# Peptides against a protein of PDB entry 7BBL, part 68

Target 1, 86 residues: chain A of PDB entry 7BBL
Amino acid sequence: IAQESLESQEQRARAALRERYLRSLLAMVGHQVSFTLHEGVRVAAHFGATDLDVANFYVSQLQTPIGVQAEALLRCSDIISYTFKP

## One batch from the design tools (peptide; made by RFdiffusion4, then SolubleMPNN)

Design b2_p19_7_s4 (from b2_p19_7, 7 letters changed)
Fold by OpenDDE base, seed 4:
Structure b2_p19_7_s4 (fold): chain B 86 residues (1-86), chain A 19 residues (1-19)
Amino acid sequence: as target 1 above (86 residues)
Amino acid sequence: SALEAELRALFARRAAEIA
């Protein structure tokens, strides 16, 4: 039987993850997103916009452990993961 | 950017699916 090579499998996996990521960026528009940052910090914020060139997240009503920040920029490098309800 | 182009293309194809 024909079997897909390991490299092809990895390529397909990367493509699938890429599409999932892109889909999530579109889906989060207008939703509150929960972000996991470094050092166990978790915040929630309403998605505003994305800088597609730099992959920064522009958010509003950022709920932090020390209070709410009206407007904020979350750098992609600062974000470990994020979740939201579509 | 390339990412923007990808998002635009995906939006055109999948807007109904993510709604």
Scores: peptide ipSAE 0.025, ipTM 0.397, DockQ to the pose 0.139
Fold by OpenDDE base, seed 2:
Structure b2_p19_7_s4 (fold): chain B 86 residues (1-86), chain A 19 residues (1-19)
Amino acid sequence: as target 1 above (86 residues)
Amino acid sequence: SALEAELRALFARRAAEIA
């Protein structure tokens, strides 16, 4: 049986990673998420939704080093990593 | 948007998986 080409394998890998990312976005809805931002800043917030056009994160109870924001908007480009408990 | 389409497609599959 013919083996899948390298390019096809890479495409499947990219698709799998994308699916994992998107599935994590769905899973974090309503949960508190810990975000690592630039400059070593770490915040926690309850995830509400995304702006699917520009990948903004709508969050609530954003815990920052200088206080809590009841509601806030985080840009995807500001986020290095995140963790949460499903 | 493309992202919206991807999410909707994924959600449809997820819904099918738990049905």
Scores: peptide ipSAE 0.022, ipTM 0.415, DockQ to the pose 0.098
Fold by OpenDDE base, seed 5:
Structure b2_p19_7_s4 (fold): chain B 86 residues (1-86), chain A 19 residues (1-19)
Amino acid sequence: as target 1 above (86 residues)
Amino acid sequence: SALEAELRALFARRAAEIA
């Protein structure tokens, strides 16, 4: 029985995970998202858009421990995890 | 992929376009 290489299997797995990630981004458009950042910081914001190449999240009504930002930019690298309700 | 391109068109923007 023919079997694809391990490399191909891993590539397909990565592609599947990326597709799931991208679909999650689409799903959260216009919704309030809860973000967990470093040092236990948790924020909530309405998701607007992202630049997949720059890996930035453009959000509004960002609720932070020190106040609310009408418009803000979150770096994907600063985000540990996020949750939202579709 | 085509899917990624479609998704980019829906929610992705360049930083320069927003800034």
Scores: peptide ipSAE 0.022, ipTM 0.407, DockQ to the pose 0.446
Fold by OpenDDE base, seed 3:
Structure b2_p19_7_s4 (fold): chain B 86 residues (1-86), chain A 19 residues (1-19)
Amino acid sequence: as target 1 above (86 residues)
Amino acid sequence: SALEAELRALFARRAAEIA
């Protein structure tokens, strides 16, 4: 019985995760999202849009520990994870 | 939005099928 190599298994896994990520961006539009940032910082904001090339998140009503920002730009590199209800 | 249009064209499925 021929078996798929470890490398090809990992490639398929990465492709599946990428597709899942892109689908989440579509589902996120217009919804309030909870973001986990570095150093334990947690924020919530309404998602507006993003750019696939620049990887920026354009949000509104950003709730932070020190107040609310009407409009803000979050860099993908600053985000550890996020959750929302589709 | 433009992003939504591109993603819809790519997947041709509803966002509810994430998992």
Scores: peptide ipSAE 0.020, ipTM 0.399, DockQ to the pose 0.070

Design b2_p19_8_s1 (from b2_p19_8, 7 letters changed)
Fold by OpenDDE base, seed 5:
Structure b2_p19_8_s1 (fold): chain B 86 residues (1-86), chain A 19 residues (1-19)
Amino acid sequence: as target 1 above (86 residues)
Amino acid sequence: ALSPEERAAFRAEYAALLA
């Protein structure tokens, strides 16, 4: 029985995860998102947009431990995890 | 530049994936 190569299977898996990620970005637009950053820092902000190539999140009303920033840029590399309500 | 309807559709799809 013909079977897809392991490489092709892995490519499909990666593509599926990528699509899920992209859809999550679209889903969070306009919503408040909770971000977990390094050193246990947790912040919340309204998601505006992201640059897929630069890997940055453009957010508003960023609630940080030291105050609220009207506009801010979060680097994806600084984010450990994030959650939001669709 | 997604419309509200387009975003809603993606939210629904994502929610379904999490369910």
Scores: peptide ipSAE 0.020, ipTM 0.402, DockQ to the pose 0.066
Fold by OpenDDE base, seed 3:
Structure b2_p19_8_s1 (fold): chain B 86 residues (1-86), chain A 19 residues (1-19)
Amino acid sequence: as target 1 above (86 residues)
Amino acid sequence: ALSPEERAAFRAEYAALLA
């Protein structure tokens, strides 16, 4: 029996993870999200949108340990994880 | 800062990729 190559299996796995990621972004719109950043820093903000090409998160009312920023841009590369209530 | 229109455009792009 012919079997799918390992490379093809990996491609399908990556595609599935990408789809799950995109669905989570859609679910986040309009909700307050808790972000875990490097060095143990945690912030909360209302999610607006993200740019698929630039990999940035556009947020509002960003709560940080030293104050609140009305509007802010978070880079995906700075984010370790995030959680929210759908 | 993103306008409401820009935000809607991004959401539409996400939906198109998942269609």
Scores: peptide ipSAE 0.018, ipTM 0.442, DockQ to the pose 0.122
Fold by OpenDDE base, seed 4:
Structure b2_p19_8_s1 (fold): chain B 86 residues (1-86), chain A 19 residues (1-19)
Amino acid sequence: as target 1 above (86 residues)
Amino acid sequence: ALSPEERAAFRAEYAALLA
């Protein structure tokens, strides 16, 4: 029987994860997103856009423990996870 | 901060990548 190589399997897996990620970005447009950052910090913000090249989240009305930021940039490297209602 | 036009462009990019 024909069997897919390990490299091909990994490629397909990465592609699937990438698609899932991109779909989440599309789905969060216009929604409030809850972000979990380092040190257990949790913030909520309205999603504006993301730059796939820079890997940043551009958000508005960022609710932080010390107040609200009208506009903010969240680096993907600072984000542990995020959740939202589609 | 991003302009409305830039935000729209990024959204379009998402859609294009998923098409």
Scores: peptide ipSAE 0.019, ipTM 0.458, DockQ to the pose 0.123
Fold by OpenDDE base, seed 2:
Structure b2_p19_8_s1 (fold): chain B 86 residues (1-86), chain A 19 residues (1-19)
Amino acid sequence: as target 1 above (86 residues)
Amino acid sequence: ALSPEERAAFRAEYAALLA
């Protein structure tokens, strides 16, 4: 039986990672998310949504080292990693 | 975690997902 090409396997792998990422964005809606930003800054916020191009994260109750922001906008490019409990 | 560049590459797929 014919075997899937290496390139096709790689495409499937990339697609799977994309799907996992996108589903994580959907899953975090309404949850408090811990974000790791540059320079070791860590913040927590309730996730609202992203814009259509995933350029910005709209969050509320952003806990920062210097205080709480009721509403805030985080750029995707500023975020190194995030964790949350589904 | 995904790099900003990798995340940016998913924009089209994300937009399609939400369409």
Scores: peptide ipSAE 0.020, ipTM 0.493, DockQ to the pose 0.094

Design b2_p19_8_s2 (from b2_p19_8, 8 letters changed)
Fold by OpenDDE base, seed 3:
Structure b2_p19_8_s2 (fold): chain B 86 residues (1-86), chain A 19 residues (1-19)
Amino acid sequence: as target 1 above (86 residues)
Amino acid sequence: ALTEEERARFLAEYQALLA
């Protein structure tokens, strides 16, 4: 029986994770999201959108340790994880 | 753990975010 190569299986797995990530971004639109950043920093904000290469998150009502920012930009590369209620 | 470069980048971006 011909079996799918390990490399092919891993490629499908990576593609599935990427798809899940993109779907989560769509689900976040208009919702408050809790972001975990480096150095133990946690913030919450209403998700607006991302740029074309998904390098930045444009958010509103950003709750930070020192106050609320009406509008802000989060660098995706600095985000460790996030949670939200669909 | 973050490298020195990664930490510096984050702190710079964080400061800009809160400005």
Scores: peptide ipSAE 0.130, ipTM 0.659, DockQ to the pose 0.032
Fold by OpenDDE base, seed 4:
Structure b2_p19_8_s2 (fold): chain B 86 residues (1-86), chain A 19 residues (1-19)
Amino acid sequence: as target 1 above (86 residues)
Amino acid sequence: ALTEEERARFLAEYQALLA
């Protein structure tokens, strides 16, 4: 039996994580999501969709420390983490 | 653990987003 190389194992692991990420995006649709941004800033918003390359999150009813934004665009690069109930 | 530049960029973008 052939033993899979470490690089191959890592590649499969990355692919699995990517799949989980994409599935999470699908599960987020229509749900309120809590986002943790830089400097410990936390906001909550209803997830709408992402752009073609998943670089931005289109959200609505963004709750921020200074008020609610009806619609907003969150850059994925500015998001540290997020959580939601499926 | 953000650099000052990263912090400044974030704050600027954040303010713009919420404007």
Scores: peptide ipSAE 0.141, ipTM 0.671, DockQ to the pose 0.029
Fold by OpenDDE base, seed 2:
Structure b2_p19_8_s2 (fold): chain B 86 residues (1-86), chain A 19 residues (1-19)
Amino acid sequence: as target 1 above (86 residues)
Amino acid sequence: ALTEEERARFLAEYQALLA
């Protein structure tokens, strides 16, 4: 019986998480998403798209503590977590 | 908990991102 190496197991795990992440991005399109940013700041916006390397989120109707921004760019590195209804 | 100063600092930086 062949046993998969730890390295290959980790690769599969990472691939599974990546796939799950990408699926969530696709599911977010056109939906309002709640984003948790640094220092407990929370915003909500309609998700539009991401760039090819998923470094930025293009959103609309961004509800911020200081008002609504019609269109905005969120850096993925600034996002701690997000939730939405698919 | 987030202090007013921390919140203000974050918003200032965030505004730059939104600009």
Scores: peptide ipSAE 0.133, ipTM 0.666, DockQ to the pose 0.023
Fold by OpenDDE base, seed 5:
Structure b2_p19_8_s2 (fold): chain B 86 residues (1-86), chain A 19 residues (1-19)
Amino acid sequence: as target 1 above (86 residues)
Amino acid sequence: ALTEEERARFLAEYQALLA
């Protein structure tokens, strides 16, 4: 009968994307993830956990051009994209 | 494309920001 407003549709779309994001985080646990940072910098690390409040990725065995860092923190805002094998 | 040196510099700066 009454069609949902465009604004409401956009809200649902954002909510759906958020849900997909959260599910991807859960799927990342225990897996190696390839992260693309600014300037095309790419690193790989095992995903440990996220800090939802601070928006950080806590990772281990971070592979970088200068070596492997046992534990590291990646700011979500600095991540352009990431990929992993579920 | 960035050289490995440039990449390393970026990563170093990045880590410094998180220190």
Scores: peptide ipSAE 0.122, ipTM 0.666, DockQ to the pose 0.024

## One batch from the design tools (peptide; made by RFdiffusion4, then SolubleMPNN)

Design b2_p20_3_s1 (from b2_p20_3, 9 letters changed)
Fold by OpenDDE base, seed 3:
Structure b2_p20_3_s1 (fold): chain B 86 residues (1-86), chain A 20 residues (1-20)
Amino acid sequence: as target 1 above (86 residues)
Amino acid sequence: SEFVARLEAAIARERAVLDA
């Protein structure tokens, strides 16, 4: 019985996760997104774009506990999770 | 937009891996 190699299975698993992530970015375009950051900090911002390599988030109207930033950059390493209404 | 086009191209590349 022929079966898929372990390396092939892992490659497809990684591809599936990356596709899911990219599709979420596509769905964010033109929407407000809620981001959960470290130490329980939560912010909301209008999604603009990202760089696909590092996944830096370019956003506008960033609402933070201490004020609003017209334009901002969120690094992927700072983000724990995000949610939005498509 | 150019950003959306890049996203769609990247998604297609990942899908090709899954379909192979």
Scores: peptide ipSAE 0.651, ipTM 0.938, DockQ to the pose 0.900
Fold by OpenDDE base, seed 5:
Structure b2_p20_3_s1 (fold): chain B 86 residues (1-86), chain A 20 residues (1-20)
Amino acid sequence: as target 1 above (86 residues)
Amino acid sequence: SEFVARLEAAIARERAVLDA
């Protein structure tokens, strides 16, 4: 009747979510991504890379309401959600 | 790329936790 501890179960749950997130990043490589930011702002950009720890998104050709930025940084805290076509 | 390599390594680490 060996039972996995609650802490271990939570650890597995976190790992599962983390893996899912990381795999999404992998799928984003080389693709344009649509980001939904606060205040209903939506932008599109080509995904470059991230900081795995801080979750900063390094993107290019960021299309914003006021123009296009060749290169830009989007912080995870600024992002509500994102979508892309694998 | 280096980023992809780091990403895949990180995924492997998480998978190891799940498979333990």
Scores: peptide ipSAE 0.654, ipTM 0.938, DockQ to the pose 0.926
Fold by OpenDDE base, seed 4:
Structure b2_p20_3_s1 (fold): chain B 86 residues (1-86), chain A 20 residues (1-20)
Amino acid sequence: as target 1 above (86 residues)
Amino acid sequence: SEFVARLEAAIARERAVLDA
């Protein structure tokens, strides 16, 4: 039998990671999420939606160190990690 | 919602790659 090519293996690996990511977004819908941003800044917000291509996070009730923003946009480049309780 | 539908569609696309 023919062994899967390296390129195919990498493609599958990327697909697996992306599926995991997308499923996390799905589980995130309607929940408060904790985001870790640069320089150790941590914020919490209610998840609304994302741009699937750019991975912008559209959130509400963003709790920041200086107050609450009713609506906000968190860019993927600003986010180090996120966590939430399903 | 539209977003959820798009998410589910995207997930299905990735799954198709894995199942191929």
Scores: peptide ipSAE 0.654, ipTM 0.938, DockQ to the pose 0.925
Fold by OpenDDE base, seed 1:
Structure b2_p20_3_s1 (fold): chain B 86 residues (1-86), chain A 20 residues (1-20)
Amino acid sequence: as target 1 above (86 residues)
Amino acid sequence: SEFVARLEAAIARERAVLDA
């Protein structure tokens, strides 16, 4: 049987993961997301958009322990994990 | 929205790689 090259296989694997990630962002639009940040800080915010290249999160109604920020930017490096309900 | 349109375009590009 003919097999595609290793390089091609890796390219397809990356494409599959990237597509899955992008579809996850699409499902996230307009929903509240729970973010786990460093030092055990957890916040919730409504997802607006991302920077597709850097994965910066543009959110609104960011709920922090001390109050709500109407608009906020969360960098990928700030985020440990996140969850949301589709 | 513009963001959604960009997402869908990006998804299509990745899918094209998989379908090639």
Scores: peptide ipSAE 0.654, ipTM 0.939, DockQ to the pose 0.943

Design b2_p20_3_s2 (from b2_p20_3, 6 letters changed)
Fold by OpenDDE base, seed 1:
Structure b2_p20_3_s2 (fold): chain B 86 residues (1-86), chain A 20 residues (1-20)
Amino acid sequence: as target 1 above (86 residues)
Amino acid sequence: SAFVERLEAAIARERAVLAA
């Protein structure tokens, strides 16, 4: 078997990471998710959907330090990490 | 839902890359 090219290796590596990410989104559907944002801000929200390309998170019942927002948009650049119970 | 279907389709595309 021919040796895999560097380009192919990188492509497969990206694909593996993206698949992992997408599967986490799938598991997230219909669940409350805790998001860690910048400056130590943590929020909880019910996951609705996302823009798969830009990774915009469309959520509901966003619990913030100053109140609850019925509908909200969290951008990928806003999010450091997230946790949830599948 | 449409979102879930898009998600599953996207996963399948990545899986195809890994299998190639």
Scores: peptide ipSAE 0.615, ipTM 0.927, DockQ to the pose 0.896
Fold by OpenDDE base, seed 2:
Structure b2_p20_3_s2 (fold): chain B 86 residues (1-86), chain A 20 residues (1-20)
Amino acid sequence: as target 1 above (86 residues)
Amino acid sequence: SAFVERLEAAIARERAVLAA
């Protein structure tokens, strides 16, 4: 009986996680998203687009603790997690 | 949009890997 190699199994695992991530981005298009940043900071913004490789988030109407930013760039390194309503 | 099209294409590529 043929057996899938460890390398192939890892490739599938990575592909599955990436597909899940990409699908979440697709679902975010045109919606407001809540981002959890470092030090307990939480912001909300309307999702625009991302850089698929670097995972930078281009957003609008960013609500921060000190005000609203019309347009902004959120770096992947600044984001811990995000939630949204499809 | 161009972004959505790129996103859908990327998803399709990942599905192809899973189906292989």
Scores: peptide ipSAE 0.615, ipTM 0.927, DockQ to the pose 0.925
Fold by OpenDDE base, seed 3:
Structure b2_p20_3_s2 (fold): chain B 86 residues (1-86), chain A 20 residues (1-20)
Amino acid sequence: as target 1 above (86 residues)
Amino acid sequence: SAFVERLEAAIARERAVLAA
């Protein structure tokens, strides 16, 4: 009935969160995604790929409040949240 | 694709941590 150490519990918690994140990336491949950025800005774009280390998002057909960009790079630090339909 | 394969490998690594 030995209790799992705090360090072990935290390690598993972090792993669970990262797995959930990675699975969401896998699910959005080939789909249009809606991104919520700072200052209430919302954009939509077709997901291409990411950098797993920095979590940069490479997208196409980015619809912004002032126009459309054929290709764009979104830094994870600029993204508050995202949503998409699998 | 190479990107998808990298994702799947990363997911597998996290699963290993949870299973331990």
Scores: peptide ipSAE 0.612, ipTM 0.927, DockQ to the pose 0.897
Fold by OpenDDE base, seed 5:
Structure b2_p20_3_s2 (fold): chain B 86 residues (1-86), chain A 20 residues (1-20)
Amino acid sequence: as target 1 above (86 residues)
Amino acid sequence: SAFVERLEAAIARERAVLAA
């Protein structure tokens, strides 16, 4: 019986993870999200959009330890994790 | 929105890979 190649299996595994990520973004639209950044910094912001390839987060009403930014850009590389209520 | 539409399209592409 023919078996799927290892490369194809890995491709599907990556696709599954990517789909889960994209669905989380979809659920995030229009909601406030809590982001955990480096050095234990936590911020909250309303999610607007992201660039799917570079993974920059375009947000509004960013609540930081030193104030609120009406509009801001968060780079994925700066984010350790995020949570939100769907 | 354009973003949501792109997002849905991207999800569909990944789903197609899983179905292959």
Scores: peptide ipSAE 0.614, ipTM 0.927, DockQ to the pose 0.898

Design b2_p20_3_s3 (from b2_p20_3, 7 letters changed)
Fold by OpenDDE base, seed 1:
Structure b2_p20_3_s3 (fold): chain B 86 residues (1-86), chain A 20 residues (1-20)
Amino acid sequence: as target 1 above (86 residues)
Amino acid sequence: SAFEARLRAAIAAERAVLDA
């Protein structure tokens, strides 16, 4: 069996990770997501959509310690991690 | 929705890379 090139292996690895990410987004649609932001800030919001290229999160009913924001944009650079219940 | 359709299309595109 011919050995797959390193470049091809890396391409496939990236594709696999990307597919998993995209499937996660699909599972999040319509669900509340908990986001961990910088400086220990945690918020929850209903997932609406993303910018697939930039990974911006468009959410609704964003719950913050100060109050609820009806519509909001969370940039990927603002997010440390997130979790949700499928 | 349009967003979900885009997601499915993007997933298919990545799968094509894996199957190549």
Scores: peptide ipSAE 0.652, ipTM 0.939, DockQ to the pose 0.923
Fold by OpenDDE base, seed 2:
Structure b2_p20_3_s3 (fold): chain B 86 residues (1-86), chain A 20 residues (1-20)
Amino acid sequence: as target 1 above (86 residues)
Amino acid sequence: SAFEARLRAAIAAERAVLDA
């Protein structure tokens, strides 16, 4: 009987995870997102867009411990986790 | 928006892999 190769299965697994991530971004557009950064720093911002390859987050109204930035760029490497309400 | 369109296109591309 025909059976999918291991490499094909791995490709599907990667595609599934990527699709999930992309759909998450789509659901995030225009919504406020709470980001957990390093050293326990928490910020909130309205999500605008990302660079799909680099995963830079372009946000607005970034609320930080020292004030609000109208526009900001968050690097994926700076983000530990995030939550939002669809 | 252009960004949303890009997202939708990228999602469709991944779906093509999953449906193959």
Scores: peptide ipSAE 0.653, ipTM 0.939, DockQ to the pose 0.904
Fold by OpenDDE base, seed 5:
Structure b2_p20_3_s3 (fold): chain B 86 residues (1-86), chain A 20 residues (1-20)
Amino acid sequence: as target 1 above (86 residues)
Amino acid sequence: SAFEARLRAAIAAERAVLDA
């Protein structure tokens, strides 16, 4: 039986991961999210939106170790992981 | 919202790749 190319398989694998990521973002809308950043820093914020291309997170009520920031932008590259309660 | 609509559209686009 015919098999798809390796490149096509990799494309589908990437698409699957991206779909999972996007569905996660959709579930985050309107919820508080806990972010783990570098150097063991953990913050919590209400998720507003993201730039799907640049992957910047636009959040509000950011609770940081040094205080609360009303509005903030978190770069995806600064985030190690995140959790939230749907 | 507009953002949610964009998310749903993007998800559909990825699904189209998987179903191709």
Scores: peptide ipSAE 0.653, ipTM 0.939, DockQ to the pose 0.894
Fold by OpenDDE base, seed 3:
Structure b2_p20_3_s3 (fold): chain B 86 residues (1-86), chain A 20 residues (1-20)
Amino acid sequence: as target 1 above (86 residues)
Amino acid sequence: SAFEARLRAAIAAERAVLDA
């Protein structure tokens, strides 16, 4: 029985995960999102856009433990996870 | 918006890989 190569299977698996991520970004547009950062820090902000090449998150009304920032930039590398209501 | 259009294009590109 013919079987897809391991390399091809891995490529498709990565593509599936990437598509899932991109669709989540599309659903986030215009919504408030809760971000979990390192060291257990949690923040909430209104999602604006991202830079797909650098994976930066451009947000507004960022609520942090020490106050609110009108505009902010979050690096993808600083984000562990996020949740939101579509 | 332009951002949303870019997202849709990127999603389509990944789907093309899956459908190949």
Scores: peptide ipSAE 0.651, ipTM 0.939, DockQ to the pose 0.880

Design b2_p20_3_s4 (from b2_p20_3 with A6R V7L L8R)
Fold by OpenDDE base, seed 1:
Parts: sequence; structure tokens; C-alpha cells
Structure b2_p20_3_s4 (fold): chain B 86 residues (1-86), chain A 20 residues (1-20)
Amino acid sequence: as target 1 above (86 residues)
Amino acid sequence: SAFEERLRAAIAEEQAVLAA
């Protein structure tokens, strides 16, 4: 049997990870998500949509330490990690 | 929604790569 090339293996590995990410976004729609940001800031917001290429998060009801924002944009570069309940 | 449809389409694209 012919072995799959390294390039093909890498392509499939990237595809598998991206599919997992996309399915997570699909499960996240309409749910509250907890985000850990830089400088120890933690916020919670309802997930609306994202830019699939850049991973910009468009959220609503963003709870911050100093108040609630009705609509907000969280860039991927702003986010260290996030969790949510499916 | 349109966003959900875009997600499903993108997932299908990745599935095609994995099935190739």
C-alpha cells in the first residue's frame, strides 16, 4: 500500500482540527460563553456569530467588571480561552 | 440562520478534504 505523503497528512490534520472547531461554533450559537482575556479579565456573553477566517467573535450581553455591553466584538487576539455549556 | 448555514457548508468542505 502506498503511504500518504507528509503534505497530505498535514492537510488532513488541519482539516480535522478545523472541522472540530466549526462544530464547536455551531453548538455555541445562542449560548452564553465565558471568555478569559488578557490581564486577568474574565467576561461572559451570548454568542452570536464569528468571522470564520479571522475568528472574530460577535457577541451580545457582554458582562464586564464595570457593566454590560449590549453588542460587542471580541477579536481572536483578545481571547486566551473560552468555555461554554452545550 | 445564514451564519449556521455558512458553518454547515464549511464543515462539509473539511469533510471533503478528509474523505479524499
Scores: peptide ipSAE 0.644, ipTM 0.937, DockQ to the pose 0.898
Fold by OpenDDE base, seed 2:
Structure b2_p20_3_s4 (fold): chain B 86 residues (1-86), chain A 20 residues (1-20)
Amino acid sequence: as target 1 above (86 residues)
Amino acid sequence: SAFEERLRAAIAEEQAVLAA
């Protein structure tokens, strides 16, 4: 019986995770998203687009603890997690 | 939009890997 190599299994695992991420981005288009940042900071913003390689988030109407920013860039390194309503 | 089309294309690429 043929058996898939470890390398192939890892490739499939990475592809599955990336597809899940990409589909979430597609679902986020045009919606408000809640981002959890470091030190317990949480912000909300309308999703615009991302850099698929670096995973930078281009958003609008960013609600921060000190006010609202019309346009903003959120770096992947600053984001712990995010949630949204499709 | 162009961004959404890029996302769909990227998803298709991952699907190709999973189907191989």
Scores: peptide ipSAE 0.644, ipTM 0.937, DockQ to the pose 0.919
Fold by OpenDDE base, seed 5:
Structure b2_p20_3_s4 (fold): chain B 86 residues (1-86), chain A 20 residues (1-20)
Amino acid sequence: as target 1 above (86 residues)
Amino acid sequence: SAFEERLRAAIAEEQAVLAA
């Protein structure tokens, strides 16, 4: 019986993870999101959009420990995790 | 919105990979 190649299996595994990520972004649109950044810093912001290639987060009303920014750009590399209520 | 449409399109692309 013919089997799927290892390369194809890896491709499908990556696709599954990316789809889950993209669906989370879709569910995130218009909602406030809590981001955990480095050094234990936590911020909250209303999600606007991302660039799918570079993975920058365009947000509004960013609540930081030192104040609120009306509009801000968060780099995915600065984000450890995020949570939100769908 | 345009962003949501781009997301849906990207999801469809991944679905195509999974269906192959």
Scores: peptide ipSAE 0.645, ipTM 0.937, DockQ to the pose 0.893
Fold by OpenDDE base, seed 3:
Structure b2_p20_3_s4 (fold): chain B 86 residues (1-86), chain A 20 residues (1-20)
Amino acid sequence: as target 1 above (86 residues)
Amino acid sequence: SAFEERLRAAIAEEQAVLAA
Protein backbone atom coordinates (compact mmCIF):
# COMPACT_ATOMS: atom_id res chain seq x y z
CA ILE B 1 0.00 0.00 0.00
CA ALA B 2 3.06 2.20 -0.31
CA GLN B 3 2.29 5.49 -2.08
CA GLU B 4 4.22 6.37 -5.24
CA SER B 5 6.60 9.29 -4.67
CA LEU B 6 5.69 12.76 -5.95
CA GLU B 7 8.77 12.81 -8.17
CA SER B 8 7.79 9.50 -9.75
CA GLN B 9 4.23 10.70 -10.34
CA GLU B 10 5.47 13.86 -12.05
CA GLN B 11 7.88 11.88 -14.24
CA ARG B 12 5.10 9.60 -15.44
CA ALA B 13 2.78 12.54 -16.05
CA ARG B 14 5.37 14.25 -18.28
CA ALA B 15 6.04 11.00 -20.14
CA ALA B 16 2.33 10.51 -20.78
CA LEU B 17 1.95 14.02 -22.22
CA ARG B 18 4.99 13.64 -24.48
CA GLU B 19 3.77 10.27 -25.75
CA ARG B 20 0.39 11.78 -26.62
CA TYR B 21 2.15 14.56 -28.54
CA LEU B 22 4.38 12.15 -30.45
CA ARG B 23 1.45 9.94 -31.39
CA SER B 24 -0.41 12.95 -32.77
CA LEU B 25 2.59 13.76 -34.99
CA LEU B 26 2.65 10.20 -36.27
CA ALA B 27 -1.06 10.41 -37.06
CA MET B 28 -0.81 13.68 -39.01
CA VAL B 29 1.93 12.49 -41.39
CA GLY B 30 0.68 13.04 -44.94
CA HIS B 31 -2.36 15.07 -43.88
CA GLN B 32 -3.46 18.68 -44.04
CA VAL B 33 -3.38 20.30 -40.61
CA SER B 34 -5.06 23.43 -39.28
CA PHE B 35 -2.87 25.50 -36.96
CA THR B 36 -4.02 28.16 -34.53
CA LEU B 37 -1.34 30.79 -33.98
CA HIS B 38 -1.14 33.86 -31.77
CA GLU B 39 -3.43 36.87 -32.25
CA GLY B 40 -6.19 34.62 -33.55
CA VAL B 41 -4.38 33.76 -36.78
CA ARG B 42 -5.35 30.41 -38.29
CA VAL B 43 -3.51 28.67 -41.13
CA ALA B 44 -3.73 25.34 -42.95
CA ALA B 45 -0.86 23.32 -44.41
CA HIS B 46 0.25 19.85 -45.43
CA PHE B 47 2.40 18.32 -42.71
CA GLY B 48 5.85 17.12 -43.73
CA ALA B 49 8.03 16.54 -40.69
CA THR B 50 9.28 17.95 -37.40
CA ASP B 51 12.53 18.34 -35.50
CA LEU B 52 12.00 16.29 -32.33
CA ASP B 53 14.62 18.33 -30.47
CA VAL B 54 13.30 21.83 -31.26
CA ALA B 55 9.80 20.81 -32.32
CA ASN B 56 9.89 22.82 -35.54
CA PHE B 57 7.20 21.99 -38.09
CA TYR B 58 8.17 21.65 -41.75
CA VAL B 59 5.07 22.11 -43.91
CA SER B 60 4.02 22.75 -47.51
CA GLN B 61 1.20 24.66 -49.21
CA LEU B 62 0.74 26.93 -46.21
CA GLN B 63 -2.50 28.88 -46.57
CA THR B 64 -2.28 32.20 -44.73
CA PRO B 65 -4.65 35.21 -44.57
CA ILE B 66 -2.50 37.02 -47.14
CA GLY B 67 -1.50 34.19 -49.46
CA VAL B 68 -0.01 30.74 -49.97
CA GLN B 69 3.59 29.69 -49.27
CA ALA B 70 4.89 26.63 -51.09
CA GLU B 71 7.11 25.66 -48.17
CA ALA B 72 7.37 27.02 -44.65
CA LEU B 73 8.77 26.51 -41.18
CA LEU B 74 6.56 26.87 -38.10
CA ARG B 75 8.10 27.10 -34.64
CA CYS B 76 6.21 25.26 -31.92
CA SER B 77 6.48 28.37 -29.74
CA ASP B 78 4.24 30.15 -32.25
CA ILE B 79 1.60 27.41 -32.25
CA ILE B 80 -1.22 27.46 -29.71
CA SER B 81 -2.98 24.36 -31.02
CA TYR B 82 -3.62 22.24 -34.11
CA THR B 83 -6.31 19.95 -35.46
CA PHE B 84 -6.61 17.49 -38.33
CA LYS B 85 -8.71 14.66 -39.70
CA PRO B 86 -6.91 11.29 -39.47
CA SER A 1 9.92 6.55 -43.59
CA ALA A 2 12.91 7.44 -41.44
CA PHE A 3 10.90 10.17 -39.74
CA GLU A 4 8.12 7.77 -38.80
CA GLU A 5 10.68 5.30 -37.46
CA ARG A 6 12.18 8.01 -35.25
CA LEU A 7 8.72 8.82 -33.93
CA ARG A 8 7.98 5.19 -33.09
CA ALA A 9 11.31 4.87 -31.31
CA ALA A 10 10.63 8.00 -29.25
CA ILE A 11 7.18 6.71 -28.31
CA ALA A 12 8.71 3.42 -27.16
CA GLU A 13 11.08 5.34 -24.89
CA GLU A 14 8.17 7.06 -23.16
CA GLN A 15 6.35 3.74 -22.85
CA ALA A 16 9.35 2.34 -20.99
CA VAL A 17 9.11 5.16 -18.45
CA LEU A 18 5.41 4.54 -17.90
CA ALA A 19 5.92 0.78 -17.52
CA ALA A 20 8.63 1.18 -14.86
Scores: peptide ipSAE 0.642, ipTM 0.936, DockQ to the pose 0.883

